Peptides against a protein of PDB entry 4N78. Designs and how they scored, part 43

Target 1, 186 residues: chain A of PDB entry 4N78
Amino acid sequence: HFQVICRLLGYQGIAVVMEELLKVVKSLLQGTILQYVKTLMEVMPKICRLPRHEYGSPGILEFFHHQLKDIVEYAELKTVCFQNLREVGNAILFCLLIEQSLSLEEVCDLLHAAPFQNILPRVHVKEGERLDAKMKRLESKYAPLHLVPLIERLGTPQQIAIAREGDLLTKERLCCGLSMFEVILT
Target 2, 155 residues: chain B of PDB entry 4N78
Amino acid sequence: MAELQMLLEEEIPGGRRALFDSYTNLERVADYCENNYIQSADKQRALEETKAYTTQSLASVAYLINTLANNVLQMLDIQASQLRRMESSINHISQTVDIHKEKVARREIGILTTNKNTSRTHKIIAPANLERPVRYIRKPIDYTILDDIGHGVKW

## One batch from the design tools (peptide; made by RFdiffusion4, then SolubleMPNN)

Design b1_p11_3_s1 (from b1_p11_3, 4 letters changed)
Fold by OpenDDE base, seed 2:
Structure b1_p11_3_s1 (fold): chain B 186 residues (1-186), chain C 155 residues (1-155), chain A 11 residues (1-11)
Amino acid sequence: as target 1 above (186 residues)
Amino acid sequence: as target 2 above (155 residues)
Amino acid sequence: ESLFQKYYRPL
């Protein structure tokens, strides 16, 4: 699903969705969640001593239940605060999964474009083969596919300009050095 | 442009008219040949003359058809070339617009990005010495260590 | 000269 969303929205659509999600998350964190956290801090027992072990596990549980009674009985905590936390969590997960899916799509694009951009993978060398000779053969094999040099030789000035810009845009992908998720976490 | 216009307005219509006129002329020639054959005392000569006119007529029609066909083909080639130029122009504009849109989109999403802290994940250089899998020796949990933590019964 | 031009005589 996330891959399909990435393909449908593209960079622009993803940017819009992410921006709006960040606004929502910010609103939830600075608004409702902050208020509940403040309230929880106020109602938190100032002194919570460890009960004696002699009370056993049931007694210790009852002790903490009693100490936290006001928190447990705070109905809005369960219905509103936890729901908002779920929404924030879902938003974070959504952003993570979108970035991962986008990165996969970008990597696929880079891999598909690589032969046309003179980006060749390191080939596996069997024992007795020279890496340099094998790479040179591979370079020679794919040399006719190099798009920019081909267009520079055969194309119009306008086509050359477009090819160069297209080549640059193909190489410059977010996955190469940028992270959206890190921005979301800050 | 001038060549295409000449073909459309002058050459092709002219060729069509010439073919039509040729039809009328052929009818006249046929009538002449028929009458000449009937009236001539020398039927052999009349037949040879008819044969000559027939050959000339066929050659004339063939020429007119060939000329017209070539003009039509030339017209189509010019039109095809014009269409190719238009297609190329449209494609260029489309690509320019797409590149522009892509650049805008990248700027927008770029605002929402930061540089990947390539934490130099220290290549966990696998210590050259593969630490022998430390046999997990299940040390019994000495719970007595916790006896001093809390109100536990000191034995 | 095309063969057609060589044999073409206007009728």
Scores: peptide ipSAE 0.055, ipTM 0.778, DockQ to the pose 0.005
Fold by OpenDDE base, seed 5:
Structure b1_p11_3_s1 (fold): chain B 186 residues (1-186), chain C 155 residues (1-155), chain A 11 residues (1-11)
Amino acid sequence: as target 1 above (186 residues)
Amino acid sequence: as target 2 above (155 residues)
Amino acid sequence: ESLFQKYYRPL
């Protein structure tokens, strides 16, 4: 689903969606969540010491249940605050998954374009083969596919300009050095 | 441009008129041949004359059709060439617009990006002062305290 | 001479 969304929206659509999600997250954090956190801080026990381990797990649990009774009984915490936190979490996950999916699409595009852009993979050399000879053979094999040089030789000035710009746009992708998710986390 | 105009305004209409006139003329020739055959005492001669006119008429019509067809084909070739040029121009504009849109889109998404933090392999700098291993003397957890908790089989 | 040139006589 995320892959399809990335293909459908493209860079522009993804940017718009992420901007809106950031606004929503900001609104949730600064609004309802902050208010509930403030309320919780007010009702939080001022002194909550760890019970002795001698009381066992049930006794320790009962102790904390008693100390946090007012918080546990706060129905709006579960229905509203936790829901908002879930929404924030979902938004973060959505952004992560979109970025991952976009990166995969970009990598695929780069791989598909590589033969046309004189980007050759490092070939595995079997024992006894010279790397240089194999690379030269590969270069010669793909030389006719080099799009920009081909258009520079046969195309109009306008076609050459378009080809060069297209080549640049194909090579420069977000996955090469940029992260959206890091911005969302800061 | 001048050639196309000549074809459209003069040659093709002229060829169509010539064919129409030829039709009228052929009707006259047919009438002549029929009357000549009826009135002639020498039916064989009249028949041979009719054959000659028929052959000539067919050749004439064939020539007119061929000329007109060639002119129409030439017109279509010129128009096809014009359409190809127009298509090329539209394609160039379209590609330019697409590139521009892509650049705009990339700028928009770029605002939402930062440089990937290369995971600097933080060399785990071994702390200089090896804190003396505090001999963690594990006091044995006396689990016998739990022997009375649960439905376990008392040995 | 094209066949047409040879046989075509305007009526």
Scores: peptide ipSAE 0.064, ipTM 0.774, DockQ to the pose 0.005
Fold by OpenDDE base, seed 1:
Structure b1_p11_3_s1 (fold): chain B 186 residues (1-186), chain C 155 residues (1-155), chain A 11 residues (1-11)
Amino acid sequence: as target 1 above (186 residues)
Amino acid sequence: as target 2 above (155 residues)
Amino acid sequence: ESLFQKYYRPL
């Protein structure tokens, strides 16, 4: 699903969605969640010490239940605050999954373009073979597929310009060094 | 451009008119041949003359058709070439627009990105001495040790 | 001279 979304939205659509999600998250965090957190902090016991271990687990639990009774009984915490936190969590996950899916699509694009851009995979060298010779042979084999040199030789100036720009855009992908998710986490 | 215009406005219409005129002329030639054959004392000569006119007429029509056909073909070739050029131009514009849109889109999404911190994965150097798994002796957690450390939320 | 040219006379 996320792959399809990435394909449909493209960079622009993804950007718009991400921006809006960030706004929503910001609104939730700075608004409702912050308010609930403040309220919770106000009702939080100023001094909550660990009870003696001698009380055992049930006694300790009862102690904390008693100390936190007002918080536990705060019904809106479960219904509203946790829901908002879930929404934030979902938004974060959505962003992560979108980025991952986008990265996969970009990698696929890079892989598909590679033969046309003189990007050759490292070839496995058998014992006794020279890597350089094998790579040179591979390069020679795929040389006719190099788009930019081909267009530079056969194309019009306008075609050459477009080919170069296209080549650059194909090579420059977000997955090569950029992260959206890191921005979301900051 | 001038050549195409000449073909469209002069050569092709002219060729069509010439063919039409040839029809009228052929009818006259036919009438002449018929009358000549009837009136001539030498029927063999008249027949040979008719054959000559027939051959000439066929050749003339063939020439006119060939000329017209060639002009039409030439016209079509020129038009096809023009269309190809237009298509190429449109494609170039389209590609330029697409590249531009892509650049804009990339800028927009780029604002939402930061450089991936390649955390140098420090090779977790496996400690040379595998500490012998210390037999987990379940020491009872003495929570009393934490009795003094309990920091309440200092507002 | 093509046979065509030889016999072609505009009517």
Scores: peptide ipSAE 0.045, ipTM 0.771, DockQ to the pose 0.005
Fold by OpenDDE base, seed 4:
Structure b1_p11_3_s1 (fold): chain B 186 residues (1-186), chain C 155 residues (1-155), chain A 11 residues (1-11)
Amino acid sequence: as target 1 above (186 residues)
Amino acid sequence: as target 2 above (155 residues)
Amino acid sequence: ESLFQKYYRPL
């Protein structure tokens, strides 16, 4: 689904969706969640020490249950605050999955374009083979597919300009060095 | 442009008119040949004359058709060439627009990105004082204690 | 000589 969304929206659509999601997340965090957090901080026990291990797991649980009774019984925490946190979580996950899906599409595009852009795969050198000879053979094999040099030789000035620009756009991808998810986490 | 216009406005219509006129002329020739054959005392001569006119008529029509066909083909070739040029121009514009849109889109999404900083994972500074491993004596968790806990919480 | 050139005469 996320791959389809990425293909449908493209960079433009993804940007718009991400911006809107960020606004929503910001609104949730600065609004409702912040208010509930403040309230929770006020009702939080001032001193909550770890009970002695001699009380065992049940005793420790009861201790914390007692200390946090007011929080646990706060109905709005479950219905509103946790819901908002789920929404934020879903938004974060959505952004992550979109970025991952986009990265996959971009990698595929890069891989498909590679033979046409003189981007050679890392050649596995078997024992005894000269790397240089293999690389030269590979270069020679794909040389006729190099789009920009081909168009520069045969094309009109306008075609050359478009080819160069297209080549640049094909090489430049977000996955090469950019992260959207990191921005969302800041 | 001038050649195409000449073909469309003059040569092809002219060729069509010539064929139409040829039809009328052929009818007259046929009538003449028929009457000549009927009235002539020398039927053999009349027949030979008819053969000559028939050959001439066929050649004439064939020539007119060939000329017209060639003109039509030439017209179509010119039009096809014009369409190809137009298509090329449209494609160029389309590509230019698409590239522009892509650049805009990339700028927009780029604002929402940061460089993948290989953040130096802060070396988890191992706390210098390795607390002496307190021998964790695993007391077996008796889970039977939980058997009585849970039947009654009607949410 | 094309057959057309040989036999074509305007009727």
Scores: peptide ipSAE 0.055, ipTM 0.779, DockQ to the pose 0.005

Design b1_p11_3_s2 (from b1_p11_3, 5 letters changed)
Fold by OpenDDE base, seed 2:
Structure b1_p11_3_s2 (fold): chain B 186 residues (1-186), chain C 155 residues (1-155), chain A 11 residues (1-11)
Amino acid sequence: as target 1 above (186 residues)
Amino acid sequence: as target 2 above (155 residues)
Amino acid sequence: MSLFEKYFRPL
C-alpha cells in the first residue's frame, strides 16, 4: 500500500501529506496532549513511597491503585488522551513507512538508470578471473547505452540540455543523503 | 509552406482535371479510330493508325498517373515532415515542463528533509577471522541472584 | 531525362 501511495503522490504529493501530518501532530502535541500531561502532573501524588514488602503483591497493587485512583478514574485519559497519542503514533509510523517505501522506489530507479549512466555494479569474480578485465568487458558492453554521451553526439542542443538535466535529476535522489523522518522526530 | 500550398491548390487538382479531360479525349480518339477503320479503303493503314493512337493514349495516361502520384507522395512527405517537427516541438515542451515540475517538487519535499547523519559507523570491518557463530546457548536465568536485592521474601 | 519522361508524354 505504501509503495502504491508513493508512486501515486510522487515527491510533491508526499511533501503535502507530510506537511499536513506535521501540522496535525504539532496541534495534538501542543494542544490536547500537553493539557492532559499538565493535568496528570498536577494530580500525580507528590509523594509516592514504596510500600513495605510485607503487604504482599495484592496489597502493593491496592496501594498504588489507591494512590493513582484519580488518574485511573480519569475517563478522558483513555478516550481522548490515549486516542490522540495513538493518532500521533500512527502519523509517525506513516511517515516512517512512506520514507522507507520512497527510498525503495528511488533505489529501484537508480538501479534501472545505472546502465544508462555508466554506473556499474561490482561484479562477482570467479576464481581465476581478473576483476579489471571483467569490469572492462562490462564497461564496453554498456558503453552504447550511455544516454548523455549518445545524445551529445546525435542530438540537438535542446535534447542535450534536457538529457543533462534528466541525468542530474536521476542521480540526485533523497535516499542518497536526505531523511524526512529525522525532521519529523525533531 | 509555399510548395505544399502549390501541391494542394494547383498541382494535384490540376492533375485530377487533366486525368478527367484525358478520359474525354480517349473517347473521342476511340470514336475516330472506329469510324476511320469502317470508312477506310485501306484497312491495314487504318489499323496501324489505331495502334499508334492506342500507344500514345496509354503513354499519356501513364504519364498523368505517374505525375499525379508523385505529387501526392510529395505532399504526404511534406505533411509527414511537418507532423514530425510538431511532435518534436511538443515533446520538447513536455519534457521541459516535466523537468520544471520535478524541480519544484524536489524543492518542496527538500524543505522536509535533513542531511542523514551518516554517523561514520565505523565500517564494522568484519574481523578477518569470522568467529564461528557461537551457538547461542540459552542459559537459564537464575532469578535467585535477585533474592538479595530489595525486600524480597527470604525463605 | 528519365526513360519515362522520354517516352511517356502527355497527349
Scores: peptide ipSAE 0.024, ipTM 0.779, DockQ to the pose 0.006
Fold by OpenDDE base, seed 3:
Structure b1_p11_3_s2 (fold): chain B 186 residues (1-186), chain C 155 residues (1-155), chain A 11 residues (1-11)
Amino acid sequence: as target 1 above (186 residues)
Amino acid sequence: as target 2 above (155 residues)
Amino acid sequence: MSLFEKYFRPL
């Protein structure tokens, strides 16, 4: 699903969705969640000392339940605050999954373009074979597919310009050095 | 453009008219040959004259058809060339617009990005065994595998 | 300036 979303939206659509999502997250954090956190801070026991170990685990648990009774019984905390936190969590996960999906699509594009851009994989060399000879053979095999040199030889000036620009746009992708998720976490 | 206009407005219509006129003329020649044969005392001579007129008529029609055909072909070639030029122009504009849109989109999404912390780039270790590109054989998706999944009533 | 720097401006 996320791959399909990435394909449909493209860079522009993803940017718009991410911006709006960030606004929603900001609104949730600075609005409802902040208000509940402030309320919780007010009702939080100012002094909560560790009970003596002599009370055992059950007694210690009861102690903390009693100290936090007002918080635990606050019904709106479960229904509203935790729901908003879940929404924020879902938004973060959404952003992560979109970035991962986009990166996969970009890598696929780079791999598909590689033969046309003179980007050849390193071939496995068996014992007794020379790597250089294999690479030269591979280069010679794919040389006719090199798009920019081909268009430079056969194309019009306009086609050459478009081909060069397209080549650059194909090579330079977000996955090569940029992260959206890191920005979202800040 | 002038050549195409001449072909469309003058040469091809003119050639079509010439062929039509030739039809009328052929009918007249046929009538003449028939009457000449009937009225002539020398039937052999009249027959030879008819053969000569037939040969001449066929040659004339063949010439007219050939000329018209060549003009039509020339017209089509010019139109095809014009269409190719128009297509090329449209493609160039389309590609330019697409590149521009891509650049704009990249600027917009770029605002939402930061540099990846060069943590230890896991070298994409090329798998040591480059699996031979298995020729992708498109297998039809068998949707019957899903028939047992769900609460649907098996009829 | 690379195309990357031109179009992808990190924060």
Scores: peptide ipSAE 0.039, ipTM 0.772, DockQ to the pose 0.128
Fold by OpenDDE base, seed 1:
Parts: C-alpha cells; structure tokens; sequence
Structure b1_p11_3_s2 (fold): chain B 186 residues (1-186), chain C 155 residues (1-155), chain A 11 residues (1-11)
C-alpha cells in the first residue's frame, strides 16, 4: 500500500502529505498533549518515593494507587490524551513507512537505470579470471546502452540537454544520502 | 512550406481539372474517330488512325493520373513529416516541463530532508578478551538498595 | 495541330 501511495503521489505529493502531517503532529504535541502533560505534572505527587519492599506487591500497588489516584481517575487521559498520542505515533509510523517505500522505489529506479548509465554491478569472478577483464567485457557489452553518450552522438542539442538533465535527475535520489524521517524526529 | 502550398493550391487542383478536361477530350476524340471512320474511303487507314489516337489518349490519361497521384503522395509525405516534427516538438516541451516539475518536487521534498548521518560504523573491535559468558544468576532485585537513594521518609 | 495536342498533353 505504501509503495502504491509513493508511486501515486510522487515527490510532490509526498512532500505535501508530509508537511501537513507534520503540522498535525505539531498541533497535537504543542496543543492537547502539552496541556495534558502540564496538567499531569501539576497533579503528579511532588514526592513519589518507592515504598519499602517489605510492604509486598499489594502494599506497593496500593501505595501507588493512592499516590496516583487523581491521575488514574482522570478519565480524559485515557480517552483524549492517549488517543492523541496514538495519532502522533501513527503519523510517525506513516512517515517512516513512506520513506522506506520511497527508498525502495528509488532503488528500483536506480537499478533499472544503471545499465544505461554505465553503472555495472561487480561481477562474480571464477577462479583464474581477472575481475578487471571481466568488467571490461561487461562494460563493452553494455556500452551501446549508455544513454547520454548515445544521445550526444545521435541527438539534437535539445535532446542532449534533456538527456543530461535526465541522467542527473536519475542519479540523484533521496535514498542516496537524505532522510525525511530524521527531520520528523527533530 | 512553399512546396506544400504549391501542391495544395496549384498542382493537385490543376491535375484534377486536367483529368476532368481529359474526359471531355476523350469524348471528342471518340466522336472524331467515329466520324472519320464513317466518312473515310480508306477504312483501313481510318482504323489505324483511330488505334493511334486511342493509344495516345490512354497514354495521356495515364500520365495525368500518375502525375496527380505522385503529387498527392508528395503532399502526404510532406504533411507526415510536418506532423512528425510537431510531435517531436511537443515531446520536447513535455519532457522539459516534466523535468521542471521534477526539479520543483525535489526541492519541496528536499526541504523535508536532512543528510543521513552515516554513522561511521566504528568497527566494533571485538574486545580481545571475550568475557566468559557470565552465567546469568537471577539475583532478586533488592529494592532496598534504592531506599537510601532519595528523600524517603526514614521511619 | 494534332488532335492529340489539342485535347491531350504530350507525354
């Protein structure tokens, strides 16, 4: 599903969605969640010490239940605050999954373009074979597929310009060195 | 452009008119041949003359048709070439627009990105001394150790 | 002027 979303939205659509999602998250964090956190901090016992282990588990539980009674009885915490936190969590996960899906699509694009851009994988060398010789043979085999040199030889100036720009754009991908998710976490 | 215009405005219409005129002329030639045959004392000569006119007339019509056909074909070839050029131009514009849109999109999404911290994978140097797996001895968590850490009420 | 020339273009 996320892959399909990435394909449908493209960079532009993803950017828009991410921006809006960030706004929503920011609104939730700075608004409702912050208010609840402040309220919780006010209601939180100023001194919450661990009771002695001698009270046993029931006594310790009762102690904390008593100390946190006001928090436990705060119904809105469960219904609103936790819901908002879930929404934030979902948003974060959504962003992560979108980035991952986008990265996969970009990698696929890079892999598909690679033969046309003189990007060849390192080939397996059998015993007795030289890697360099094998790579040269591979390069020579795929040389006719090199798009930019081909267009430079056969194309119009306009086509050459487009081919070069296209080649550049094909090589430049977010997955190569950029992260959206890191921005979301900051 | 001039060639196409000449074909459209002059050559093809002219060829069509010539063919139409040829129809009328063929009728006249036929009438002449018929009358000539009837009036001629030498029927053999008249027949040979008719054969000659028939052959010439057919050749002439064939020539006109061929000329017209070639002009039409030439016209179509020129038009096809023009269409191909237009298509190429449209494609070029389309590609340019797409590249531009892509660049814009990349800028927009780029604002939402930061450089991946290539954590230099510090080569986890395996500690030279493999600490012998300390047998996990489940020590009960003595929470009393924390009793002295904090402002707890010393009863 | 031949009838051919009159009614048809020469080849």
Amino acid sequence: as target 1 above (186 residues)
Amino acid sequence: as target 2 above (155 residues)
Amino acid sequence: MSLFEKYFRPL
Scores: peptide ipSAE 0.028, ipTM 0.772, DockQ to the pose 0.005
Fold by OpenDDE base, seed 5:
Structure b1_p11_3_s2 (fold): chain B 186 residues (1-186), chain C 155 residues (1-155), chain A 11 residues (1-11)
Amino acid sequence: as target 1 above (186 residues)
Amino acid sequence: as target 2 above (155 residues)
Amino acid sequence: MSLFEKYFRPL
């Protein structure tokens, strides 16, 4: 699904969705969640000392239940605050999955374009074969596919400009050095 | 442009008119030949004259048809060439627009990105031994490293 | 400004 979304929306659509999600998250965090956190801070016991271990696990649990009774009984915490936190969490996960899916699509594009851009993978060398010789042979084999040099030789100035620009845009991808998810976490 | 216009406006219509006129002329020639044959005392001569006119008429019509056909073909070739040029122009514009849109889109999404923190966690402990600057050998990118990334069908 | 930075404005 996320791959399909990435393909459908492209960079622009993803940007719009991400921006709107960030707005939603910001609204949730600065609005409802902040309000509940402030309320929780007010209701939080000012002094909560660790009970003695001698009370055992049940006694300790009961102690904390008693200390946190007002928080536990705060119905809106569960229904509203936790729901908003889930929404934030879902938004974060959505962003992560979109970025991952986008990165995969970009990598696929890079891989598909590679033979046309004189980007050749390292070939496996059998024992006794020289890597350099194999690579040179591979380069020679794919040399006719080099799009930009081909267009530079045969194309019009306009075609050359478009080809160079297209080549550049093909090589430059988000996955090469940028992260959206890190921005979302900040 | 001028050649196409001449073909469309003058040569082809003119050729068509000439063929129609030729029909009328052929009828007149036929009438003449018939009358000439009937009235002539020398039927053999009249027949030979009719043969000559028939041959000439056929040749004339054939020439007119051929000329018209060639003009039509030439017109079509010019139009085809114009269409190809137009198509190329449209494609260039389209590609330019697409590139522009892509650049805009990239700027938009780029605003939402930061540089990947390559966790320099590995303190490049400068190896104590300065390995001689290994000549930058362009190591081909091993794309096989990506084979395990994604749900690509491992065939 | 790298071409990369030109198209992708990192924060």
Scores: peptide ipSAE 0.033, ipTM 0.793, DockQ to the pose 0.165

